# Designs tried in a protein design run: peptides against a protein of PDB entry 2V3S. Part 15

Target 1, 95 residues: chain A of PDB entry 2V3S
Amino acid sequence: PISLVLRLRNSKKELNDIRFEFTPGRDTAEGVSQELISAGLVDGRDLVIVAANLQKIVEEPQSNRSVTFKLASGVEGSDIPDDGKLIGFAQLSIS

## One batch from the design tools (peptide; aimed at target 1 R19 F22 V32 L41)

Design b2_p16_4_s4 (made by RFdiffusion4, then SolubleMPNN; from b2_p16_4, 5 letters changed)
Fold by OpenDDE base, seed 5:
Structure b2_p16_4_s4 (fold): chain B 95 residues (1-95), chain A 16 residues (1-16)
Amino acid sequence: as target 1 above (95 residues)
Amino acid sequence: SAARLEALRNSVVPVP
């Protein structure tokens, strides 16, 4: 399995790491993303972008060690999106 | 799955 970390801010704008595994052939990017949402860790509006980037990192984990992406939920926030600070952005990385 | 959901909820670590 591929060990991954999703780094993103919670509702209090605090940065957290979420660890999970992805098993190619058994898991799907969309399925795992949906479970992240169901667990209350990802905003439902971010399904598409999380799934797309999860797919990207698991298809070539040796080349895509880290991917940072803009959240749909972050666009409507009061803070200006910033990929460096992960404001309105999240990051997936290989553990 | 329920198992993954539980694991996800228990895997949250604050970043200093």
Scores: peptide ipSAE 0.711, ipTM 0.949, DockQ to the pose 0.932
OpenDDE base, seeds 1, 2, 3, 4: peptide ipSAE 0.709, 0.709, 0.709, 0.709; ipTM 0.948, 0.948, 0.948, 0.948

Design b2_p16_5 (made by RFdiffusion4)
Pose (drawn by RFdiffusion4):
Structure b2_p16_5 (pose): chain A 95 residues (1-95), chain P 16 residues (1-16)
Amino acid sequence: as target 1 above (95 residues)
Amino acid sequence: PNELEFDRETLTFHHL
């Protein structure tokens, strides 16, 4: 199992670290991304990008310690995207 | 940043 953190801002624009485990051979990037969306933790528009970056980090957790990516939900949403601030972006990392 | 624990079985989360 891989101990992972999803870091992104909540609806109040507060930064949060979401802690979760991923078990290779049991879990899939798509499945876990859907879990994040069904839990209301990730916007449904972000399924593809989150799944893609989850797959990246879980295939080589030794190489990829952190991945930062754009949110499809944040492309035009009142605040300009800013990867430094994690506005319109999120980050997956190994715990 | 605030820390959250995600419960994947119940699809819920809480503060740590």

Design b2_p16_5_s1 (made by RFdiffusion4, then SolubleMPNN; from b2_p16_5, 7 letters changed)
Fold by OpenDDE base, seed 5:
Structure b2_p16_5_s1 (fold): chain B 95 residues (1-95), chain A 16 residues (1-16)
Amino acid sequence: as target 1 above (95 residues)
Amino acid sequence: AKVLEFDRESLTYREL
């Protein structure tokens, strides 16, 4: 399996590294994204963007070692989005 | 950053 880290700020704006595994051919990007949402680790509004970027990283993990993407849930927040600080952004990377 | 290990089978996580 592929070992991944989803770096994402929680509701208290604290940065967390969420470690999980993905098995190509058995798992789907959307399915795993839904699991993250079910666990309360990802906002439901971010299903599409998380799934899209998860798909991107797992299809070529050696080439796509890290992807940073804008969250739908972060757009309407009080904080100004910032990819460097991962405010309104999340990052997926290969462990 | 805190490190959380996500267990996909149980849909729970644990802080490491």
Scores: peptide ipSAE 0.858, ipTM 0.974, DockQ to the pose 0.951
OpenDDE base, seeds 1, 2, 3, 4: peptide ipSAE 0.858, 0.857, 0.857, 0.857; ipTM 0.974, 0.974, 0.974, 0.974

Design b2_p16_5_s2 (made by RFdiffusion4, then SolubleMPNN; from b2_p16_5, 7 letters changed)
Fold by OpenDDE base, seed 1:
Structure b2_p16_5_s2 (fold): chain B 95 residues (1-95), chain A 16 residues (1-16)
Amino acid sequence: as target 1 above (95 residues)
Amino acid sequence: ANVLDFDRETLSSRPL
C-alpha cells in the first residue's frame, strides 16, 4: 500500500498530520475521501478536491511526492486562504 | 503538528 499523510487544520486551527494507507486496485480516491469525511477528518464540501488530488498523488507517487490544494470549505471562511500556512488549503504527501 | 493514524479497511474488503 501507499503510505500517505494528509496535513490539514482541525477545528481548533491546529495542523494535524493524518496518516493513512491507499491500496491501488482495492481503493478508489473518492471512496477513501468519503471515509475521511465520514470519520470527521475532512469537510464534506471538500470531497471533490480531496478525491482529485488523492487520485493525482496515487497514480504517480514517485513524481507527485506532495500536492497542496485549495479547500472549498476554506473559501468562505473567516480567515484568508494561505497555502503557505495551510489556511483554507490542505496537503497530501507520500510518507 | 499533531500526528493521527487513520485506521481503515480497503473498499474491496467491505461487503457489497
Scores: peptide ipSAE 0.581, ipTM 0.830, DockQ to the pose 0.330
OpenDDE base, seeds 2, 3, 4, 5: peptide ipSAE 0.568, 0.565, 0.560, 0.568; ipTM 0.830, 0.820, 0.818, 0.821

Design b2_p16_5_s3 (made by RFdiffusion4, then SolubleMPNN; from b2_p16_5, 7 letters changed)
Fold by OpenDDE base, seed 3:
Structure b2_p16_5_s3 (fold): chain B 95 residues (1-95), chain A 16 residues (1-16)
Amino acid sequence: as target 1 above (95 residues)
Amino acid sequence: AKVLAFDRETLTYSEL
């Protein structure tokens, strides 16, 4: 399986590195994204963007070692989005 | 950053 890390801020604006595995041919990007949402680790509004970027990284993990993307939930937040600080942004990477 | 291990089978997580 592919070992991944999803780095994003929780509701208290604290950075968390969420470690999980993805098995190509068994798992789907949308399915795993839904699991993250069900666990309360990802905002439901971010299903589409998380799934899209998860698909991108797992389809070519050798070349796509890290992807940073803007969250839909971050647009509605109080803080101004900032990809450097991962405010309103999340990052997926191969561990 | 806090490190969390996500268990996809139980849909729970634990801090490492």
Scores: peptide ipSAE 0.851, ipTM 0.973, DockQ to the pose 0.932
OpenDDE base, seeds 1, 2, 4, 5: peptide ipSAE 0.849, 0.850, 0.850, 0.849; ipTM 0.973, 0.973, 0.973, 0.973

Design b2_p16_5_s4 (made by RFdiffusion4, then SolubleMPNN; from b2_p16_5, 7 letters changed)
Fold by OpenDDE base, seed 4:
Structure b2_p16_5_s4 (fold): chain B 95 residues (1-95), chain A 16 residues (1-16)
Amino acid sequence: as target 1 above (95 residues)
Amino acid sequence: ARVLAFDRETLTSSEL
């Protein structure tokens, strides 16, 4: 399995690293993203973007060691998105 | 898929 870390801010604006495994051929990017949402770790509005970036990283984990992407849930928030601070952005990386 | 853990060692706070 591929060991991954999802770094994103929680409702308290604290950065969390969520470690999880992805098994190619068994797991799907959308399925895993749905699990993260069901666990309360990802906002449901971010299903599409998380799944897309998860797919990207697991397709070529050697080339895509880290991907940072804009969250749909952060666009209409009070804070201005900032990829460097992961405000309105999340990061997936290979552990 | 399996959620393994939160990495407590890299957790940070931000008061925005």
Scores: peptide ipSAE 0.168, ipTM 0.676, DockQ to the pose 0.145
OpenDDE base, seeds 1, 2, 3, 5: peptide ipSAE 0.060, 0.122, 0.139, 0.117; ipTM 0.587, 0.648, 0.659, 0.645

Design b2_p16_6 (made by RFdiffusion4)
Pose (drawn by RFdiffusion4):
Structure b2_p16_6 (pose): chain A 95 residues (1-95), chain P 16 residues (1-16)
Amino acid sequence: as target 1 above (95 residues)
Amino acid sequence: SEERQTALRETGERIN
C-alpha cells in the first residue's frame, strides 16, 4: 500500500491535506478518484485530471514523490489559477 | 476500500 496525500483548497478556500491509502492490485486510479468525488472532496469536473495524476504517482511512487496539476473546476472560477498557491491546482504526494 | 470510502466521506463532511 501507498500512503498518499491530496492537497487542495476546500470550498472556503482553506488549504487541506487529505490522507488516504492506495493498494496497487486492488485499487484503481479511476476508482479512487470517483471515491474522492462521491465523498465531496473533489469536484466531478476533475475526475479525468485527478485519475491521470493518481495513476502517475502510484505507478512509480519511487520516482514521483509529488505531482501538481490543474483543476478543470478552477479554470475560470472567479480566482485566477495559481500553482504556487494551489488555487485552481491540487497536489498529490507520497506521505 | 469500504473503510477508506467512509473515512473520505467523513472528511468531506467535516471540511466542506

Design b2_p16_6_s1 (made by RFdiffusion4, then SolubleMPNN; from b2_p16_6, 8 letters changed)
Fold by OpenDDE base, seed 5:
Structure b2_p16_6_s1 (fold): chain B 95 residues (1-95), chain A 16 residues (1-16)
Amino acid sequence: as target 1 above (95 residues)
Amino acid sequence: REERRKRLEELGKKIN
């Protein structure tokens, strides 16, 4: 299995590292993304972007060690999006 | 899937 970390801010703007495994051939990017949403860790509006980037990182984990992407839920937030601070952005990385 | 889901749910309760 591939060990991953999803780094993103919660509703309190606190940065958290969410660790989870992904097994190619058994798991799907969309399926795992839905689990993250169901757990309240990811906003439902971000299903598409999270799934897309999860797919990207798991298809070539040795090449795509980290991916940072803009969240749909962060676009209309009170804070200006900032990829460096992961404001309105999230990061997936191989642990 | 079930194990992961439950773990993530517990984490969600913790950090939210």
Scores: peptide ipSAE 0.811, ipTM 0.968, DockQ to the pose 0.852
OpenDDE base, seeds 1, 2, 3, 4: peptide ipSAE 0.807, 0.808, 0.809, 0.807; ipTM 0.967, 0.967, 0.967, 0.967

Design b2_p16_6_s2 (made by RFdiffusion4, then SolubleMPNN; from b2_p16_6, 9 letters changed)
Fold by OpenDDE base, seed 5:
Structure b2_p16_6_s2 (fold): chain B 95 residues (1-95), chain A 16 residues (1-16)
Amino acid sequence: as target 1 above (95 residues)
Amino acid sequence: REARRQKLKELGKQIN
């Protein structure tokens, strides 16, 4: 399995690392993304973008060691989105 | 699904 870390800010704007495994041929990007949402770790509005980037990283994990992407849920937040600070952005990386 | 959901919660780590 591929060991991944999802780094994103929680509701208190604190950075968290969420560790999980992805098994190609058994897991799907959308399925795992839905599980992240069900766990309360990802906003439901971010299903599409999380799934897309999860797919990107698992299709070539050695080439795509890290991907940072804009969250739909962060656009209308009080803080200005910033990829460097992961404000309105999340990051997936190979553990 | 439920098993992984619980695992996901438990594997979360705050970054200070």
Scores: peptide ipSAE 0.203, ipTM 0.794, DockQ to the pose 0.316
OpenDDE base, seeds 1, 2, 3, 4: peptide ipSAE 0.197, 0.193, 0.188, 0.184; ipTM 0.786, 0.776, 0.773, 0.767

Design b2_p16_6_s3 (made by RFdiffusion4, then SolubleMPNN; from b2_p16_6, 9 letters changed)
Fold by OpenDDE base, seed 5:
Structure b2_p16_6_s3 (fold): chain B 95 residues (1-95), chain A 16 residues (1-16)
Amino acid sequence: as target 1 above (95 residues)
Amino acid sequence: REERRERLKKLGKEIN
C-alpha cells in the first residue's frame, strides 16, 4: 500500500496532517476521498479536486511525491488563497 | 476500506 499524508487546515485554520493508506487495485481515489469527507476532514465541495489529485499522486508515486491543489471550499472563504501557507489549498504527499 | 474509514472518523473527532 501507498502511505499518504493529506495536509490541510481545519475549521480553526490549524494545519493538520491526515495519514492514510491507499492500495492500488483495491481502493479508488474517489472512494477514499469520500471517506475523508465522511470523516469530516474534507469539505464535500472538494470531492472532485481531492479525488483528482489523489489519483495523480497514486498513479506515479515516485514522480509525484507531493501535489498541492486549490480547494473549491477555500475560494469563497474570508482568507485570500495562498498555496505556500496552504490557505484555500491542500497538499497530498507520500510519507 | 472499513478499517480506514474508522481510523479517519477517529481523526476527524480529534480535529473537529
Scores: peptide ipSAE 0.155, ipTM 0.751, DockQ to the pose 0.806
OpenDDE base, seeds 1, 2, 3, 4: peptide ipSAE 0.152, 0.150, 0.148, 0.151; ipTM 0.748, 0.746, 0.745, 0.747; seed 4 fails the geometry check

Design b2_p16_6_s4 (made by RFdiffusion4, then SolubleMPNN; from b2_p16_6, 8 letters changed)
Fold by OpenDDE base, seed 4:
Structure b2_p16_6_s4 (fold): chain B 95 residues (1-95), chain A 16 residues (1-16)
Amino acid sequence: as target 1 above (95 residues)
Amino acid sequence: SEKRKEELKKKGEEIN
């Protein structure tokens, strides 16, 4: 399986690394993303973007070692989005 | 996967 880390800020704006595995042929990007949402780790509004980027990284994990993407939930937030600080952004990376 | 969901919930409660 592919070992992944989802780095994003929690409700207290603290960075968390969420580690999980993805098994091609068994897991789907959308399915795992839905599980992340169900676990309260990802905002439901971010299903599409998380799934898209999860798909991107798992389809070519040797080439796409890290992807940083803008969250839909962060666009209208009080803080200005910043990919470097992962404000309004999340990051998926190969562990 | 219920197993993954529960594990994710637990990890989500951890601060890094």
Scores: peptide ipSAE 0.154, ipTM 0.759, DockQ to the pose 0.493
OpenDDE base, seeds 1, 2, 3, 5: peptide ipSAE 0.142, 0.145, 0.146, 0.148; ipTM 0.760, 0.759, 0.760, 0.760

Design b2_p16_7 (made by RFdiffusion4)
Pose (drawn by RFdiffusion4):
Structure b2_p16_7 (pose): chain A 95 residues (1-95), chain P 16 residues (1-16)
Amino acid sequence: as target 1 above (95 residues)
Amino acid sequence: SSRTVSASGRTFTVET
């Protein structure tokens, strides 16, 4: 199992670290991304980008310690995207 | 602060 953190801002624009485990061979990037969406932790528009970056970090957790990516939900949403600030972006990392 | 959220038998720990 891999101990992972999804870091992104909540609806109040507060930064939060979401801690979860991923078990290769049992879990899939798409499945777990759906779980994040059904839990209301990730916007549904972000399924594809989150699944892609989850797959990237889980296939080589030795190489990819952190991945930062754009949110499809944050493309035009009142605040300009800013990867430094994690506005319109999120980050997956190994714990 | 911290809390938890569950979906499909999985638990996510949220730290704000």

Design b2_p16_7_s1 (made by RFdiffusion4, then SolubleMPNN; from b2_p16_7, 6 letters changed)
Fold by OpenDDE base, seed 5:
Structure b2_p16_7_s1 (fold): chain B 95 residues (1-95), chain A 16 residues (1-16)
Amino acid sequence: as target 1 above (95 residues)
Amino acid sequence: SSSTVTSGGKTFTVVT
């Protein structure tokens, strides 16, 4: 399995690392993303972007060690999006 | 701190 970390800010704007495994052939990017949402760890509005980037990283984990992407939920927030600070952005990386 | 959440058979460890 691929060990992944999803880094994003929680409701208190604190950075959290969400660690999980992805097993190719058993897991799907869409399915895992849905479970992240069901677990309350990802905003439902971010399903598409999380799934897309999760797919990207698991397709080529050797080449794509980290991907940072803009959250749909972040656009509607009060803070100005900033990929360096992960404000309105999240990061997926290989553990 | 850390906590564990399980959903649909997937386990997520949340580290703050």
Scores: peptide ipSAE 0.833, ipTM 0.968, DockQ to the pose 0.917
OpenDDE base, seeds 1, 2, 3, 4: peptide ipSAE 0.833, 0.833, 0.833, 0.833; ipTM 0.968, 0.968, 0.968, 0.968

Design b2_p16_7_s2 (made by RFdiffusion4, then SolubleMPNN; from b2_p16_7, 5 letters changed)
Fold by OpenDDE base, seed 5:
Structure b2_p16_7_s2 (fold): chain B 95 residues (1-95), chain A 16 residues (1-16)
Amino acid sequence: as target 1 above (95 residues)
Amino acid sequence: SSSTVTAGGKTFTVIT
């Protein structure tokens, strides 16, 4: 399995690392993303972007060690999006 | 701190 970390800010704007495994052939990017949402760890509005980037990283984990992407939920927030600070952005990386 | 969340058979470890 692929060991992944999803880094994003929680409701208190604190950075959290969410660790999980992805097993190719058993897991799907869409399915895992849905479960992240069901677990309350990802905003439902971010399903598409999380799934897309999760797919990207698991397709080529050797080349794509880290991907940072803009959250749909962040656009509607009060803070100005900033990929360096992960404000309105999240990061997926290989553990 | 850390905690675990399970959803739909998938386990996530949350580290703050």
Scores: peptide ipSAE 0.813, ipTM 0.963, DockQ to the pose 0.918
OpenDDE base, seeds 1, 2, 3, 4: peptide ipSAE 0.812, 0.812, 0.812, 0.812; ipTM 0.963, 0.963, 0.963, 0.963

Design b2_p16_7_s3 (made by RFdiffusion4, then SolubleMPNN; from b2_p16_7, 6 letters changed)
Fold by OpenDDE base, seed 1:
Order: structure tokens, then C-alpha cells, then sequence
Structure b2_p16_7_s3 (fold): chain B 95 residues (1-95), chain A 16 residues (1-16)
């Protein structure tokens, strides 16, 4: 399996690392993203963008060691999105 | 600190 870390800020704006495994052929990017949402770890509005970037990293894990992407849930937030601070952004990376 | 969450058979370890 592929060991991944999803780094993003929680509701208290604290940076969290969410570690999980992805098994190609058994897991799907859409399915795992749905479980992240069901677990309360990802905002439901971010399903599409998380799934797209999860798919990107698992299809070429040796080339795509890290991907940073804008969250839909962060656009209307009080803080200005900032990819360096992961404000309104999340990061997927290979462990 | 760390905790685990399981959903649909997937386990997620949350580290703060």
C-alpha cells in the first residue's frame, strides 16, 4: 500500500497530519475521500478537490511526492488563502 | 498527540 499524509488545518485552525494507507486496485480516490468526510476530517465541500489530488498522487507516487491544493471550504473563510501556511489549502504527501 | 478514526474500513491516524 501507499502511505499518505493529508496535512490541513482543523476547525481550530491547528495544523493536523492525517496518516492513512491507499491500496491501488482496492481503494479508490473517490471512496477514500468520502471516508475522510464521513470521519469528519475533511469538509464535504472538498470532496472533488481532495479526490482529484488523491488520484493524482496515487497514480504516480514516485513522481508526485507532494501536492498542495486549494480547498473549496477555504474560499469563503475569514482568512485569506495561503498555500505556504496551508490556510484554505491542504497538502497530500507520500510518507 | 494522536488519535485514530475509522470509517468504512479505512483507518486514519490524526496527529496534532
Amino acid sequence: as target 1 above (95 residues)
Amino acid sequence: SSSTVTSGGKTFTVIT
Scores: peptide ipSAE 0.833, ipTM 0.968, DockQ to the pose 0.906
OpenDDE base, seeds 2, 3, 4, 5: peptide ipSAE 0.833, 0.832, 0.832, 0.833; ipTM 0.968, 0.967, 0.968, 0.968

Design b2_p16_7_s4 (made by RFdiffusion4, then SolubleMPNN; from b2_p16_7, 5 letters changed)
Fold by OpenDDE base, seed 3:
Structure b2_p16_7_s4 (fold): chain B 95 residues (1-95), chain A 16 residues (1-16)
Amino acid sequence: as target 1 above (95 residues)
Amino acid sequence: SSSTVESGGRTFTVIT
């Protein structure tokens, strides 16, 4: 399996690292993204963008070691999005 | 600190 880390800010705006595994041929990017949402770890509005970037990293994990992407849930927030600070952004990386 | 969350039979380890 592929060991992944999803880094994003929680409801208290604190950075969290969420570790999980992905098994190609058994898991799907959309399925795992739905599990993240069901666990309360990702906003439901971010299903599409999380699934797209999870697919990107697992299809070529040796080349795509890290991907940073804008969250739909962060666009309407009071804080200005910033990819460097992961405000309104999340990051997926290979552990 | 760390905690675990399960969803769909998958374990997520949350580190703060």
Scores: peptide ipSAE 0.835, ipTM 0.968, DockQ to the pose 0.937
OpenDDE base, seeds 1, 2, 4, 5: peptide ipSAE 0.835, 0.834, 0.834, 0.835; ipTM 0.968, 0.968, 0.968, 0.968

Design b2_p16_8 (made by RFdiffusion4)
Pose (drawn by RFdiffusion4):
Structure b2_p16_8 (pose): chain A 95 residues (1-95), chain P 16 residues (1-16)
Amino acid sequence: as target 1 above (95 residues)
Amino acid sequence: SARETSLHEQATRINS
């Protein structure tokens, strides 16, 4: 199992670290991304990008310690995207 | 699953 953290801002624009485990051979990037969405932790528009970056970090957790990516939900949403401030972006990392 | 429950608990706490 891999101990992972999804870091992104909540609806109040507060930064949060979401801690979860991923078990290769049992879990899939798409399945876990859907779980994040059904839990209300990730916007549904972000399924594809979150799944792609989850797959990236779980295939080589030795190489990819952190991945930062754009949110499809944040493309035009009142605040300009800013990767430094994780506005319109999120980050997956190994714990 | 246990993870699904944990994620729902985290979502409730984070958006309270």

Design b2_p16_8_s1 (made by RFdiffusion4, then SolubleMPNN; from b2_p16_8, 9 letters changed)
Fold by OpenDDE base, seed 4:
Structure b2_p16_8_s1 (fold): chain B 95 residues (1-95), chain A 16 residues (1-16)
Amino acid sequence: as target 1 above (95 residues)
Amino acid sequence: SSRAERLKKQAAEINA
């Protein structure tokens, strides 16, 4: 399986790393993303963008070691989006 | 789901 880390801020704006495994052929990007949402770790509005970027990494994990992407939920937040601080952004990386 | 529960446990605050 592919070992991944999703780095993003929680509801308290604290930066967290969420470690999980992805098994190609058994897991799907959308399925795992939905589980992240069900766990309360990802906003439901971010299903599409998380799934898209998760798919990008798992299709070529050797080449796509890290991806940072803008969250849909961040646009409507009170804080100004900032990719460097991961405000309104999240990062997926290979562990 | 089972994975959802595991994901909650695997979330860790970054201590810079």
Scores: peptide ipSAE 0.424, ipTM 0.886, DockQ to the pose 0.336
OpenDDE base, seeds 1, 2, 3, 5: peptide ipSAE 0.421, 0.423, 0.422, 0.419; ipTM 0.886, 0.884, 0.884, 0.882

Design b2_p16_8_s2 (made by RFdiffusion4, then SolubleMPNN; from b2_p16_8, 10 letters changed)
Fold by OpenDDE base, seed 5:
Structure b2_p16_8_s2 (fold): chain B 95 residues (1-95), chain A 16 residues (1-16)
Amino acid sequence: as target 1 above (95 residues)
Amino acid sequence: SERAEKLKAQAAEIEK
């Protein structure tokens, strides 16, 4: 399995790391993303973007060690999106 | 789900 970390800010703007495994051929990017949403760790509006980037990192984990992407839920937030600070952005990386 | 519960347990604060 591929060991991953999803780094993103919660509703209190606190940065969190969420560790999880992904097994190609058993798991799907959308399925795992849905579980992240069910766990309350990802906003439902971000299903598409999280799944797309999860797919990207797991298809070539040795080449794509980290991917940072803009969250749909962050666009209308009070803070200006910033990929460096992960404001309105999330990051997936290989553990 | 089982995975969802595990995900909750594997979330850790890094910084404020």
Scores: peptide ipSAE 0.675, ipTM 0.944, DockQ to the pose 0.396
OpenDDE base, seeds 1, 2, 3, 4: peptide ipSAE 0.671, 0.668, 0.673, 0.673; ipTM 0.943, 0.943, 0.944, 0.944

Design b2_p16_8_s3 (made by RFdiffusion4, then SolubleMPNN; from b2_p16_8, 8 letters changed)
Fold by OpenDDE base, seed 1:
Structure b2_p16_8_s3 (fold): chain B 95 residues (1-95), chain A 16 residues (1-16)
Amino acid sequence: as target 1 above (95 residues)
Amino acid sequence: SARAEALKAQAKEINA
């Protein structure tokens, strides 16, 4: 399996790392993303973007060691999105 | 789900 880390700010704006595994052929980007949402770790509005980027990193994990992407939930938030601070952005990386 | 609970358990605040 592929060992991944999702770096994302929680509701308290605290930066968290979420470790998880992805097994190609068994897991789907959509399915894992849905579980992240069910766990309360990802906003439901971010299903599409998380799934898309998860798919990107798992299709070529050796080439795509890290991907940072803008969250839909962060666009209309009170804080201005900032990819450097991961405000309104999340990051997936190979562990 | 079991996976959702596992994901919650793997969440860790970072200060680096």
Scores: peptide ipSAE 0.708, ipTM 0.935, DockQ to the pose 0.332
OpenDDE base, seeds 2, 3, 4, 5: peptide ipSAE 0.707, 0.706, 0.705, 0.708; ipTM 0.935, 0.935, 0.934, 0.935

Design b2_p16_8_s4 (made by RFdiffusion4, then SolubleMPNN; from b2_p16_8, 9 letters changed)
Fold by OpenDDE base, seed 5:
Structure b2_p16_8_s4 (fold): chain B 95 residues (1-95), chain A 16 residues (1-16)
Amino acid sequence: as target 1 above (95 residues)
Amino acid sequence: SSRAAALKAQAAAINA
């Protein structure tokens, strides 16, 4: 399995790491993304972007060690999006 | 789901 970390800010704007495994052929990017949402760790509005980037990283984990992407939920937020600070952005990385 | 529960439990704040 591929060991991944999803880094994003919680409701208190604190950075959190969510660790999980992805097994190609058993798991799907869509399915795991739904589980992240069900756990309350990802905003439902971010399903598409999380799934897309999860798919990207698991396709070639050796090449895509880290991907940072803009959250749909962050666009209408009060804070200015910033990929470096992960404000309105999230990051998936290979553990 | 079981993974959802595990994910929630595993979420950890990043400490400096």
Scores: peptide ipSAE 0.378, ipTM 0.876, DockQ to the pose 0.370
OpenDDE base, seeds 1, 2, 3, 4: peptide ipSAE 0.376, 0.369, 0.372, 0.368; ipTM 0.875, 0.875, 0.874, 0.875

## One batch from the design tools (peptide; aimed at target 1 D17 E21 V32 L41)

Design b2_p17_1 (made by RFdiffusion4)
Pose (drawn by RFdiffusion4):
Structure b2_p17_1 (pose): chain A 95 residues (1-95), chain P 17 residues (1-17)
Amino acid sequence: as target 1 above (95 residues)
Amino acid sequence: SSRTVTEGDRTFTVETV
């Protein structure tokens, strides 16, 4: 199992670290991304990008310690995207 | 702050930065 953290801002624009485990051979990037969405933790528009970056970090957790990516939900949403601030972006990392 | 969110058999722990 891999101990993972999804870091992104909540609806109040507060930064949060979301801790979860991923078990290779049991879980899939798509499945877990859907779980994040159904839990209301990730916007549904972000399924593809989150799944893609989850796959990237879980296939080589030794190489990819952190991946930062754009949110499709944050492309035009009142605040300009800013990867430094994690506005319109999110980050997956190994715990 | 800290809280949890459960989706089926999975639990996500949310920690405010």

Design b2_p17_1_s1 (made by RFdiffusion4, then SolubleMPNN; from b2_p17_1, 5 letters changed)
Fold by OpenDDE base, seed 1:
Structure b2_p17_1_s1 (fold): chain B 95 residues (1-95), chain A 17 residues (1-17)
Amino acid sequence: as target 1 above (95 residues)
Amino acid sequence: GSYTVTVGDRTFTVVSV
């Protein structure tokens, strides 16, 4: 399996690393993204963008060691998005 | 700190940065 880390700020704006595994051929990017939402770890509005970037990184895990992407939930937030501080952005990386 | 969240058969480990 592929060991992944999703770095994302929680509802208290605290930065957390969410560690999980992805098994190609068994898991789907869409399915795991739904599980992240069900776990309360990802906003439901971010399903599409999380799934897209999860798919990207698991397609070529040796080449795509890290991807940073804009959250839909962040756009509607009061804070100004900032990819460097991961405000309104999340980062997926290979462990 | 850290904690785990399980959904079905999947476990997520959450670690404060």
Scores: peptide ipSAE 0.853, ipTM 0.972, DockQ to the pose 0.980
OpenDDE base, seeds 2, 3, 4, 5: peptide ipSAE 0.852, 0.852, 0.852, 0.852; ipTM 0.972, 0.972, 0.972, 0.972

